# Peptides against a protein of PDB entry 5HB3: the designs that were tried, part 87

Target 1, 150 residues: chain A of PDB entry 5HB3
Amino acid sequence: RQMQDRCMSEYNQRIRNAPEGSIDPFRMACYKIIGRCDLSNRSLDGLQTDVNDWIWLQFNLARETDRSLELAGESYGLAELQASIREIGLKHFPKTAAEDTNGSFGMFFYLQILAGMFEQAIAYLYPFSYVDAVHFAIALTYYGLLRPVD

## One batch from the design tools (peptide; made by RFdiffusion4, then SolubleMPNN)

Design b1_p21_8_s1 (from b1_p21_8, 13 letters changed)
Fold by OpenDDE base, seed 2:
Structure b1_p21_8_s1 (fold): chain B 150 residues (1-150), chain A 21 residues (1-21)
Amino acid sequence: as target 1 above (150 residues)
Amino acid sequence: SAASEQQFAELLEQELAKRAL
């Protein structure tokens, strides 16, 4: 808590007092990730990133916390991330095997699995690779993460 | 976040482009 308070204080001070573009982007990243500052902005400006960095960032920011204890602007959890992933899937990934031109379906499957969207992930993967879908379904069921459907 | 989703889309396109090379 002490670290968080310090981060928030320093972040707010710098945002208000520092010239635009003068703030170290790595420092800002630390304030965001560790201090959970300004979670409405889930990008790391001034840093070269790739899709893996994006994924890592989203899951690190999407913490399961008691929302009643969160300050304004700190409310971002797994549910919000799952919603975002659903939207991403609808807009940017093939919905059927016939739409698959780039083989990107695996990335969306991966995102869903990471987000704990197991039933949806298996359902999505099945038309692209039924063998893999069955394989994952068995594994997830074994660990109690997938509910068997009759 | 729409902005975050858009950022992902751009990064995804970049990733897919790399795979195609």
Scores: peptide ipSAE 0.389, ipTM 0.868, DockQ to the pose 0.734
Fold by OpenDDE base, seed 3:
Structure b1_p21_8_s1 (fold): chain B 150 residues (1-150), chain A 21 residues (1-21)
Amino acid sequence: as target 1 above (150 residues)
Amino acid sequence: SAASEQQFAELLEQELAKRAL
């Protein structure tokens, strides 16, 4: 908690006094991850990252806690992340096997699974690989994660 | 977040390009 409070204090001071973009990007990352500062901006500008880093960040920033207990920072939950993933899917991933030129459908399936969007993930995978979709559906149903009647 | 989604799009393109090499 002391670290979080310090990050928040420094963040607030720097945001008020520093020119835009002048703050060290690694420090900004710390403010976001530890201090939960400015979670409306969930991008890590000025850092060399990859898609895996982005995925890690989004899920790290998402919290499944009571928002009333998040006293120090902004709230960002799984529902918001799921909405973002849905939008990403609509814009950046193939919708049918015929549209799949780069074999990226698996990554979107992966994102949906990570986000707990199981029904949507299975439905998405089915036209690309019905065999895999059925196998995943069986497994998810076994663990009580898939609602087949919905 | 539009900014975070845009960043993902860029990173996705980079990843796909990397796989093609």
Scores: peptide ipSAE 0.392, ipTM 0.869, DockQ to the pose 0.818
Fold by OpenDDE base, seed 1:
Parts: structure tokens; sequence; C-alpha cells
Structure b1_p21_8_s1 (fold): chain B 150 residues (1-150), chain A 21 residues (1-21)
């Protein structure tokens, strides 16, 4: 808590007093990840990132914390991330195999699995790859992550 | 957020372009 409070204090001071772009991007990343500063902006400005970095960041920011200690703008957990992934799926990924032109369905399946959206992930994968969907369903069921139906 | 989703979309496009090469 002391570290987070310090990070938040320093972050707020720097954003007010430092010239734009003068703050070390890596330091800013630390303030965001460790200090949970400005979670309404879930990007790392000034850093070259890829899709994997974005995924990593979202999951690290989506921590289950005591919401009573967080400001409304700083409340971000798994539920919010799951909602974001659903929206991403609706907007940026194929919904059927017929719509798949770039083979990106696997990325959305991956996002859903990471977010614990197992039933939705399997249901999504099924029309793209029956064999893979069945294999994942068996594995997830074996480990108690997917509930079988009668 | 919409901004975060837009950022992802851009990164996704870049990744897909890279895989196509």
Amino acid sequence: as target 1 above (150 residues)
Amino acid sequence: SAASEQQFAELLEQELAKRAL
C-alpha cells in the first residue's frame, strides 16, 4: 500500500509538473502497473508494443482489489476485462467460419480462454475447428474448468 | 474502454499483417 500511495503521488505530481513526453515511458508503466494509476487509460504511451504486450497489460491491470479503496476510475477487474473481450469479439473477430478471411479466430479463442470464458471459447471455436474444439472441451472438462452437459 | 479496444484492433491488424508475410 505504501508503494502504491507513493506511485500515485509521484504520478500525479509528474503529470501536472513535467513537460509532456519528458517522463520515462518505463517509469510510467511502473506507475500504471504497480501503482494502478490512471486505469481509465490502459495504454503505455511511448513504448513499442504488440498484441501480446497488450494482452499481458490488460490482465495485469485487471486485478481483483478492494473496490472500497479504489476510486471509481481505478476500479478494473476480471469482470470488466471479460466485458471488454466480448466487445472486442463483436467488433473485430469473425463470428462464423464463412466470415473468416484472415484466420484470426484463434486469437479470440485465446483471449476468451485467458479470461476464463471457457464455455464461450469452446462454443466460439466449434464452427471453425470441430476437432480442436472437442479436444479443448475434453481437456477443460477433465480439469474441472468446463461443465459437461447431459 | 473504446480507446483500449481501438488500440487492440490496431495491434491485431499489425499482427495479422506480419503473419501474412
Scores: peptide ipSAE 0.391, ipTM 0.868, DockQ to the pose 0.747
Fold by OpenDDE base, seed 4:
Structure b1_p21_8_s1 (fold): chain B 150 residues (1-150), chain A 21 residues (1-21)
Amino acid sequence: as target 1 above (150 residues)
Amino acid sequence: SAASEQQFAELLEQELAKRAL
């Protein structure tokens, strides 16, 4: 908490006082990840990143913690990330096998699994790969993660 | 976040382009 408060203070100061683009992007990343500063902005500028970096960042920001332990207004949990993943899926991934031209369905499945959206992930994967969907469903059920019936 | 989603979309396109090469 003390470190978080310090990061928040420094972040706010630098955002207000530093020239645009002068702040080390890695330092800004630290403020965001450790200090949970400005969680409404979950993109990092000035860094050479790939899709894996993006994934890592989102899941570091969307911590599965008690929100009561976070600073007021700086809460961002798994539920919010799940909502974002849903939106990403609707916009950028194939809905059916017929729409799949690049084989990208696997990445969306992966994102959903990471986000704990197990039922949705299996349902999504099924029309693309029946065998894989069944195998994952069995495994997830075994570990008590899949809830096919509410 | 619309901005983060857009960033992902761009990165996804880049990743897919790499696979095509």
Scores: peptide ipSAE 0.392, ipTM 0.869, DockQ to the pose 0.837

Design b1_p21_8_s2 (from b1_p21_8, 14 letters changed)
Fold by OpenDDE base, seed 4:
Structure b1_p21_8_s2 (fold): chain B 150 residues (1-150), chain A 21 residues (1-21)
Amino acid sequence: as target 1 above (150 residues)
Amino acid sequence: SAHSEKQFEELLKKALEKKAL
């Protein structure tokens, strides 16, 4: 908590006083990750990142922390991440096998699994790969992660 | 956020181009 407070203080000071683009991008990343500063902007500018880095960042920022303990007033949790993933899916991923040109459906399935959207993930995967969807459904059910339809 | 989604789209496109997925 003390470290987080320091990060927030430094972040606020630097954002106010530093010329635009003068702050070390890595330091900005640290303020976001450790200090949870400016969670409305969940992107890292000025860094060479890939899809894996983006995924890592989103999930690290979306901590299921007790909202009561979040001093920053900005609540970004799993629910918000799930909503974001849903929106990304609707915009950028194939909805049917016929729309799949690049085999990108697997990435969206992966994102949904990471976000704990198991039922939706299986439902999404089913039309692309029946066999895989069934196998994942069995596995998720075995571990108690998939709620069987009563 | 719209900005984060746009960044993801760009990264996804790059990843697909490199056959990294």
Scores: peptide ipSAE 0.244, ipTM 0.803, DockQ to the pose 0.735
Fold by OpenDDE base, seed 1:
Structure b1_p21_8_s2 (fold): chain B 150 residues (1-150), chain A 21 residues (1-21)
Amino acid sequence: as target 1 above (150 residues)
Amino acid sequence: SAHSEKQFEELLKKALEKKAL
């Protein structure tokens, strides 16, 4: 894409010529989202964001594109996002109801659902809320998104 | 990335605090 190529060119030029952190945060966001520049850093610094913004960003950066068209190291798809979510889950979310002091289990369940990790999401939710897990399992099965044998 | 994860952790904490209020 012409726009992506232009963004990459501008990004590379600015990184070489500008001090670190001197680039406008909104422009940096454009370089990441549109230009897919420097995807090793999947954060937006210097902007007032919330958790929803972070989630939105991760999914936008995790575009399934033709890997052959992406630069080496700039490929980031759903599989990589799913791997990241798994790691986040292991580090930052409770594994059992007994460990849940802040009621944060729902956020991790939500992340897994968004990432299409349906079976894992249900399995995770089950020990926290049996009723909710069953309801979601029924709904996901109805839409053909949950594999009952898994 | 570690940086992104740290940012998420901070945002998560803020979100939880907001819900608790």
Scores: peptide ipSAE 0.248, ipTM 0.798, DockQ to the pose 0.825
Fold by OpenDDE base, seed 2:
Structure b1_p21_8_s2 (fold): chain B 150 residues (1-150), chain A 21 residues (1-21)
Amino acid sequence: as target 1 above (150 residues)
Amino acid sequence: SAHSEKQFEELLKKALEKKAL
């Protein structure tokens, strides 16, 4: 808590006093990840990142914390991440095999699995790859992660 | 956020381009 408070204090001071874009991107990343500062902006600008880095960031920022201990504007959990993934899916990923022009369905399946959206992930994968969907369904069921869809 | 989604889209595009290479 002390470290987080210190990070927030430093972040706020720098945001107020520093010219726009003058903050070191790595320092900004530290303030976001450690200090949970400015969670409304869940991107790292000025860094050479890839999709894996983006995914890593989203999940790290979506830390399960006691929301009662956080300021309302600084709370970001798994539920919010899941909502974001759903929105991304609706906007940027194919809905059917016929719409799949770039083979990106696997990435969306992967994101859903990482976010614990197992039922939705299997349902999504099924029209693209029946065999894979069945295999994952069996595995997830074995580990008690997949619930029957009503 | 819209900004984060846009960043993801750009990164996804890059990743797909790499896969196509």
Scores: peptide ipSAE 0.249, ipTM 0.798, DockQ to the pose 0.813
Fold by OpenDDE base, seed 3:
Structure b1_p21_8_s2 (fold): chain B 150 residues (1-150), chain A 21 residues (1-21)
Amino acid sequence: as target 1 above (150 residues)
Amino acid sequence: SAHSEKQFEELLKKALEKKAL
């Protein structure tokens, strides 16, 4: 807690006093990941990152912590991440096999699985590969992760 | 966050370009 409070204090002081872009991107990343500062901005600007880094960041920032324990006053949990993934899916991923020009459907399926959106992931995968969708459905059901609709 | 989503879009495009190479 003391470290987090110190990070937040330093972050606020630097944001208020430093010109935009003058803060070391690595230091900014530390403030976000460790200090949980400014979680409304879930991006790492000024760093060479890839899509895997982005995914990692989103899941690390999406903590199911009791809001009462978070000093940052910002709550970002799995539910918010799931909502974000849904929005990303609607905007950036193919809805049908006919729309899939880049073979990116697998990435969206993967994101949904990581986020625990199992029913939606299977439903999404089905029109692209019904065989794979059935196999995943069986596996997820076996582990008690898929709730079949009666 | 709209900014985070935009960043993801850019990174996704880059990833797809690398896969196509």
Scores: peptide ipSAE 0.251, ipTM 0.800, DockQ to the pose 0.855

Design b1_p21_8_s3 (from b1_p21_8, 10 letters changed)
Fold by OpenDDE base, seed 2:
Structure b1_p21_8_s3 (fold): chain B 150 residues (1-150), chain A 21 residues (1-21)
Amino acid sequence: as target 1 above (150 residues)
Amino acid sequence: SAASEKQFEKLLQEHLKKLAE
């Protein structure tokens, strides 16, 4: 907590006093990841990133924290990330095998699995790859992560 | 956020492009 407070203080001071775009991107990343500063902006500007970096960032920022100890504007958890993934899925990923033109369904499946959306992930994968969906379903059930669908 | 989603879309497109190469 002390470290976080220090990071927030430094971040706020720099944002107020530094010219726009003058803050080192890596330092900014540290303030976001460690200090949880300005979580409304979940991007790392000024850095060359790829989709894996984006995924990593989202999950690292989506910490399970006691929201009562955080400022309302600085809270971001798994539930919010799951909601974002759902929205991304609706907008940017194929719904059926017939809509799959670029083979991106696997990425959305992967995102859902990472986010703990196991039932939805299996249901999504099923029309694209029956065999894979069944295999994952068996594995997830074995570990107690998949609930039976009625 | 909408901004984050837009960024993801861009990165996804870039990723898919790389896979197609």
Scores: peptide ipSAE 0.282, ipTM 0.837, DockQ to the pose 0.733
Fold by OpenDDE base, seed 3:
Structure b1_p21_8_s3 (fold): chain B 150 residues (1-150), chain A 21 residues (1-21)
Amino acid sequence: as target 1 above (150 residues)
Amino acid sequence: SAASEKQFEKLLQEHLKKLAE
């Protein structure tokens, strides 16, 4: 907690006193990841990143913790991430095999699985590959992660 | 976050471009 408070203090001081764009992007990343500073901006500007880095960042920032342990405005949990993934899916991923031009359905399936959206992930995968959907459904059910409809 | 979503869109496009190469 003391470390987090110090990080936030330093972050705020630098943001106020440093010229725009003068802060080291790597230092900024440390403030976000370790210090949990400015989580309203869940991007790493000024760094060369790819989609995998983005995915990693989102899940690391989405802490499954009691919000009371975090400073006001610095709470971001799995539920918020799940909501974001749903919105991303609606906007950027194919809904049917006919819409799949780039084969990107697998990435959205992957995102949903990572986010614990198992029922939705299986439902999404089914029209693309019913065999794979059934296999995943069986596996997820075996591990108690999928709630089959009675 | 709208900003993070926009960044994802950019990165997704770049990823898809790489896969097509």
Scores: peptide ipSAE 0.284, ipTM 0.838, DockQ to the pose 0.823
Fold by OpenDDE base, seed 4:
Structure b1_p21_8_s3 (fold): chain B 150 residues (1-150), chain A 21 residues (1-21)
Amino acid sequence: as target 1 above (150 residues)
Amino acid sequence: SAASEKQFEKLLQEHLKKLAE
């Protein structure tokens, strides 16, 4: 907590006082990840990143913190991430096998699994790969992550 | 956020292009 407070203080000071673009992008990333500063902006500018970096960042920022301890403006949890992933899925991923041109359905499935959206992930995967969907469903059920329909 | 989503879209497209090569 002390470290986080220090990071927030430094972040706020630098954002106010530093010329635009003068802050080390890596340091900025540290302030976001460790200090949870400016969680409304979940992108890292000035860094060469790939899709994996983006995924990593989103999940690191979406920590299940005790919401009671977070200021209302800094609350970003799993629920918000899940909502974001859902929106991304609707806009940028194939909905049916017929729409799949690049095999990108697997990435959306992966995102949903990472976000704990297991039921939705399986339902999504099913029309693309029946066998894989069933296998994952069995595995998730075995580990108690998928609730079987009574 | 809309900005984060746009960034993801860009990165996704770049990733898919690389996979297609």
Scores: peptide ipSAE 0.282, ipTM 0.836, DockQ to the pose 0.806
Fold by OpenDDE base, seed 1:
Structure b1_p21_8_s3 (fold): chain B 150 residues (1-150), chain A 21 residues (1-21)
Amino acid sequence: as target 1 above (150 residues)
Amino acid sequence: SAASEKQFEKLLQEHLKKLAE
């Protein structure tokens, strides 16, 4: 993409010539989202964001692109995002209802659903809320998104 | 990345705090 190439060029130039933190945070966001620059750093510094913004960013950065056209360090797709979500789940979310002190299990369930990890999401939700897990399983099955045998 | 995860953790804690209020 022509715009992406321009963003990459500008990003590289600014990184070399501008002091750290001198680039406008919104412009930096554009370089990351549109230009896919420096995807090893999937955060937006200097902006007031919330958890929803973080989620939005991760999914936007995890675009399905032709990997052959991307630099090795700039390759980030759904598979990588799913792997990241798994790691986040292991580190930052309760594994059982007994470990759930803050009611955060729903957020992890939500992340897994967004990432298309349907079977894992249902399996995760089940020990926290049997009723909710069954309801979601029925719905996902109806839409052909859940494999009943899994 | 570790940095991204740390940021998420911070934002998650803030979100949970907000929901608890």
Scores: peptide ipSAE 0.283, ipTM 0.837, DockQ to the pose 0.792

Design b1_p21_8_s4 (from b1_p21_8, 8 letters changed)
Fold by OpenDDE base, seed 3:
Structure b1_p21_8_s4 (fold): chain B 150 residues (1-150), chain A 21 residues (1-21)
Amino acid sequence: as target 1 above (150 residues)
Amino acid sequence: SEASEKQFERLLQEELAKRAL
């Protein structure tokens, strides 16, 4: 907690006093992850990252907390992340097997599963891989995560 | 955010390109 407070203090000083683009990208990443500073901006520019790093960041920033209890005074919850994933899906992933040219449907399925969007994930996977969708549905039902429709 | 989504798009394209090689 002392480290988090220090990060927030340094961030507040630098954002007010430093010229744009002068702050070290690695330091900005630390302020974002540890200090939870400026959660409205969930991108990390100036760093060599991949899609897995992006995924990790989004889910680590998502917290189920009361805003009044957050040290940073900002909150970003699972509901907002789920909304973002839905929007990303509409824009960047195939809707049907016929639209799939790169085999990227699996990544969107993965994102939905991570976000707890189980019913939607299974429904999405079904037209791409019937067998896999059924197997995942059985498994999710077994663990009480999927609600079967009567 | 819009900036984060654009970053994801870029990273997604890079990942797909890597898999194609």
Scores: peptide ipSAE 0.355, ipTM 0.858, DockQ to the pose 0.834
Fold by OpenDDE base, seed 4:
Structure b1_p21_8_s4 (fold): chain B 150 residues (1-150), chain A 21 residues (1-21)
Amino acid sequence: as target 1 above (150 residues)
Amino acid sequence: SEASEKQFERLLQEELAKRAL
């Protein structure tokens, strides 16, 4: 908490006083991750990253805790992340097997699973790989993570 | 956010390109 407060203070000071682009991108990342500063901007510029880094960032910025416990003025939880994943899916991933040219459906399935969107993930995967979808559905149901349709 | 989604799109394309090699 003390460190978070310090980060927020430094972030606010630097954003107000520093020229654009003068802040070290790694420091900016720290302000976002530790200080939860400016959570509306979840894109990091000036860093060489890959898709795994992006995934890591999004899920670390999201919080599972109640919004009442959020110290930052901005709230970014699982619901917001799920909404983002949904939008990403609509824009950047195949909706049907016929649209799949790069085999990227698995990544969207993975993102949905990480975000706890289990029902949607299974429904999405089914037309691409019904065998895998069924197996995942069984496993998720076994662990009480999937709600079977009555 | 739109910015983060655009970044993801870029990174996704890069990842797919790597897989194709």
Scores: peptide ipSAE 0.356, ipTM 0.858, DockQ to the pose 0.843
Fold by OpenDDE base, seed 2:
Structure b1_p21_8_s4 (fold): chain B 150 residues (1-150), chain A 21 residues (1-21)
Amino acid sequence: as target 1 above (150 residues)
Amino acid sequence: SEASEKQFERLLQEELAKRAL
């Protein structure tokens, strides 16, 4: 807690006093990940990252804790991340196999699975690969992660 | 975050481009 408070204090001071873009990107990353500073901005600029890094960041910033107990000035949980993934899916991923021109459907399936959106993930995968969707559905059901319709 | 979403889109396109090569 004390460390987080120090991070927040330092971050706020730097944001107020530093020229735009002058903060070291790695330091910024530390402020976000450790200090949970400025969680409304979940992008890391000035770093060479890939899609996996982005995914990692989103899930690390998301916390499944009681928001009332969160020490961060801003709250960001799994629900918000799930909402973001839904929006990303609507905008940037194919809805049907016929729309799939670059084979990106698997990435969206992956994101949904990571986010615990199991029913939606299976439903999404089905038109692209019904065999795989069925296999995943069976597995998820076995582990109690998917609720089948009775 | 719209900015984060845009970043993801860019990174996704880069990933897809890599797969196409």
Scores: peptide ipSAE 0.354, ipTM 0.858, DockQ to the pose 0.820
Fold by OpenDDE base, seed 1:
Structure b1_p21_8_s4 (fold): chain B 150 residues (1-150), chain A 21 residues (1-21)
Amino acid sequence: as target 1 above (150 residues)
Amino acid sequence: SEASEKQFERLLQEELAKRAL
């Protein structure tokens, strides 16, 4: 908490007083990750990243917080991340195999699995690959992560 | 956020292009 408060203080001061683009991108990333500053902007500018880095960032920022104790901090948890993933899915991923032009459906399936959206992930994968969906469903059921429908 | 989503879209396309090579 003490470190977070210090980061938040420095972040707010730098954002107000520093010229745009003068703050080191890595330091900015630290303020977001450690200080949970400006969680409305969950992108990192000025860094060379890939999709895996983006995924890592989203899950790093999505923390369980006691909303009742967060007076000054922004709350961003798993529920918000799941909502974001749903929205991304609707906008940027194919809905059916017929819409799939580049095989990106697997990435959306992966995102849903990471976010614990197991039923939705299997339902999504099913029309693209019946075999893969069934295999994953069996595995998830075995570990108690998927509820079978009778 | 919209900015984050746009960034993801760009990164996704880059990743897909990379895998296609």
Scores: peptide ipSAE 0.355, ipTM 0.858, DockQ to the pose 0.822

## One batch from the design tools (peptide; made by RFdiffusion4, then SolubleMPNN)

Design b1_p22_1_s1 (from b1_p22_1, 7 letters changed)
Fold by OpenDDE base, seed 3:
Structure b1_p22_1_s1 (fold): chain B 150 residues (1-150), chain A 22 residues (1-22)
Amino acid sequence: as target 1 above (150 residues)
Amino acid sequence: SALDEAIENGLRYFSEHIHLFR
């Protein structure tokens, strides 16, 4: 794609040659999202963003594209996103109710659900809220998204 | 619900600490 080639060229040129701090962060964001430049850095530096923006970015960058056609030489798919979420969970979210001082367990459950990690999400939620976990398990099973245990 | 509140609390917290995800 001609547009992608231009994005890559301009991105690389600016990263290497532009004075520090002089690059328009909005332009850089466009290069990342449209041109898929520098996928190893899945953040928008220089922009005021919240966690919703972060979530949106992760899922939009996680595309199932033919790696052979990836001009950026980098690939990022759902599997990589799931791995990232798992790692974030291990680092920053409570593993038990006793560890949950901020009541943040729900967000990790939410992230796992968004990423299609249904079995793990239910297993995680169960010790925090047994009732909610059961309700979600029933619903997910009904829609064929959760594999029942034999 | 309690779960909704927990989700919102988490989202707010990590919005303020977005650097943790980098």
Scores: peptide ipSAE 0.538, ipTM 0.937, DockQ to the pose 0.915
Fold by OpenDDE base, seed 2:
Structure b1_p22_1_s1 (fold): chain B 150 residues (1-150), chain A 22 residues (1-22)
Amino acid sequence: as target 1 above (150 residues)
Amino acid sequence: SALDEAIENGLRYFSEHIHLFR
């Protein structure tokens, strides 16, 4: 907790007082990851990151910590990550095969799987690739990850 | 597979458009 408080203090101080462009993005990333600073901003500004880095960051930040120990506004767990993925899906991914111009549906499926949104992932994949959806459904069921809807 | 290709295409696209996730 002391470390977190120190990180927060330093992070806030730098954001507020550092000249523009003088902030080491890597340091800020460290504060974010280790100190869980400013979790409302889950992007690493100033760093050239790809989607894999983004994914990694989201999952590292999405800790199931006791919400009582997290400062107000700094709670970020799996539920919040899942909500974020849903939002991203609604905004940026095709809802139907007819809308799929870029063939990007697989990535949204992948994100949902990573986030443990198995039922939603399969349901999403089904209209795009029936065979793959069935195979994944079988596999997920086998491992007890897919709950059959009674 | 079509799925693998779709994943790859999506990963590439959103790597180039990472700002969409911000």
Scores: peptide ipSAE 0.361, ipTM 0.887, DockQ to the pose 0.886
Fold by OpenDDE base, seed 4:
Structure b1_p22_1_s1 (fold): chain B 150 residues (1-150), chain A 22 residues (1-22)
Amino acid sequence: as target 1 above (150 residues)
Amino acid sequence: SALDEAIENGLRYFSEHIHLFR
């Protein structure tokens, strides 16, 4: 808590007072993650990042806590992350095999699984890979993560 | 597997187009 407060304070001071481009982007990232600062911006513009870094960041920021108890005032949970992934899916991932020019459908499936969107993930994967979808459905059901269809 | 390849392809593609997620 003390660290979070300090991060928030420093973040606010630096974002307001520091010359543009003078702030260590890694430090700012730390403030964001630890201090829960400016959660509306979930990107690290000043850092060379790949999609793995992006994924890591999203899930680290998406803390599943009671929002009413959050002292930082800003909340970002799993529901918001799931909504973000849905939106990304709608914009950037193929809806059908015919649309899959880049062979990227697997990544969207992967993102959905990571975010606990199991039913949606299976439904999405099914038209691309029937066998894989069935296998994952069985596995998820076994672990109690997927509700059986009656 | 085909799925593994699809995951890798996607990860590579969007690493090169990370701005799409912003």
Scores: peptide ipSAE 0.522, ipTM 0.933, DockQ to the pose 0.909
Fold by OpenDDE base, seed 5:
Structure b1_p22_1_s1 (fold): chain B 150 residues (1-150), chain A 22 residues (1-22)
Amino acid sequence: as target 1 above (150 residues)
Amino acid sequence: SALDEAIENGLRYFSEHIHLFR
């Protein structure tokens, strides 16, 4: 906690007082990841990152709500991450096979699976790939992650 | 598989367009 408070203090001080372009992006990334500073901005500005880095960051920043409230005064847990993924899906991923010009539907399925949105993931995948959706549904059911409809 | 290809295509596309997730 003491370390986190120090990170928050240093982060805020640098954001407010540092000249433009003088902030070390790696240091700021450390404050965000370790100190959980400024969780409303879940990106690593000034760093070259790919989608894998983005995914890693989202899941590392997502914590239990109680811990987030106590330490950072901000709430960012699994529910918020799931909401973010839903929003991203609505904005950037095809809703139907007819809209899929880039063949990117699989990535949205992947994101939903990672976030534990199993029912939604299968429902989304079904119109794109019936066979794959059925296979995943069977597997998820076997492991108790998908509840069969009565 | 078609699904693997779709995942790879998506990952590549959004790696090039990471700003869309901000």
Scores: peptide ipSAE 0.525, ipTM 0.934, DockQ to the pose 0.901

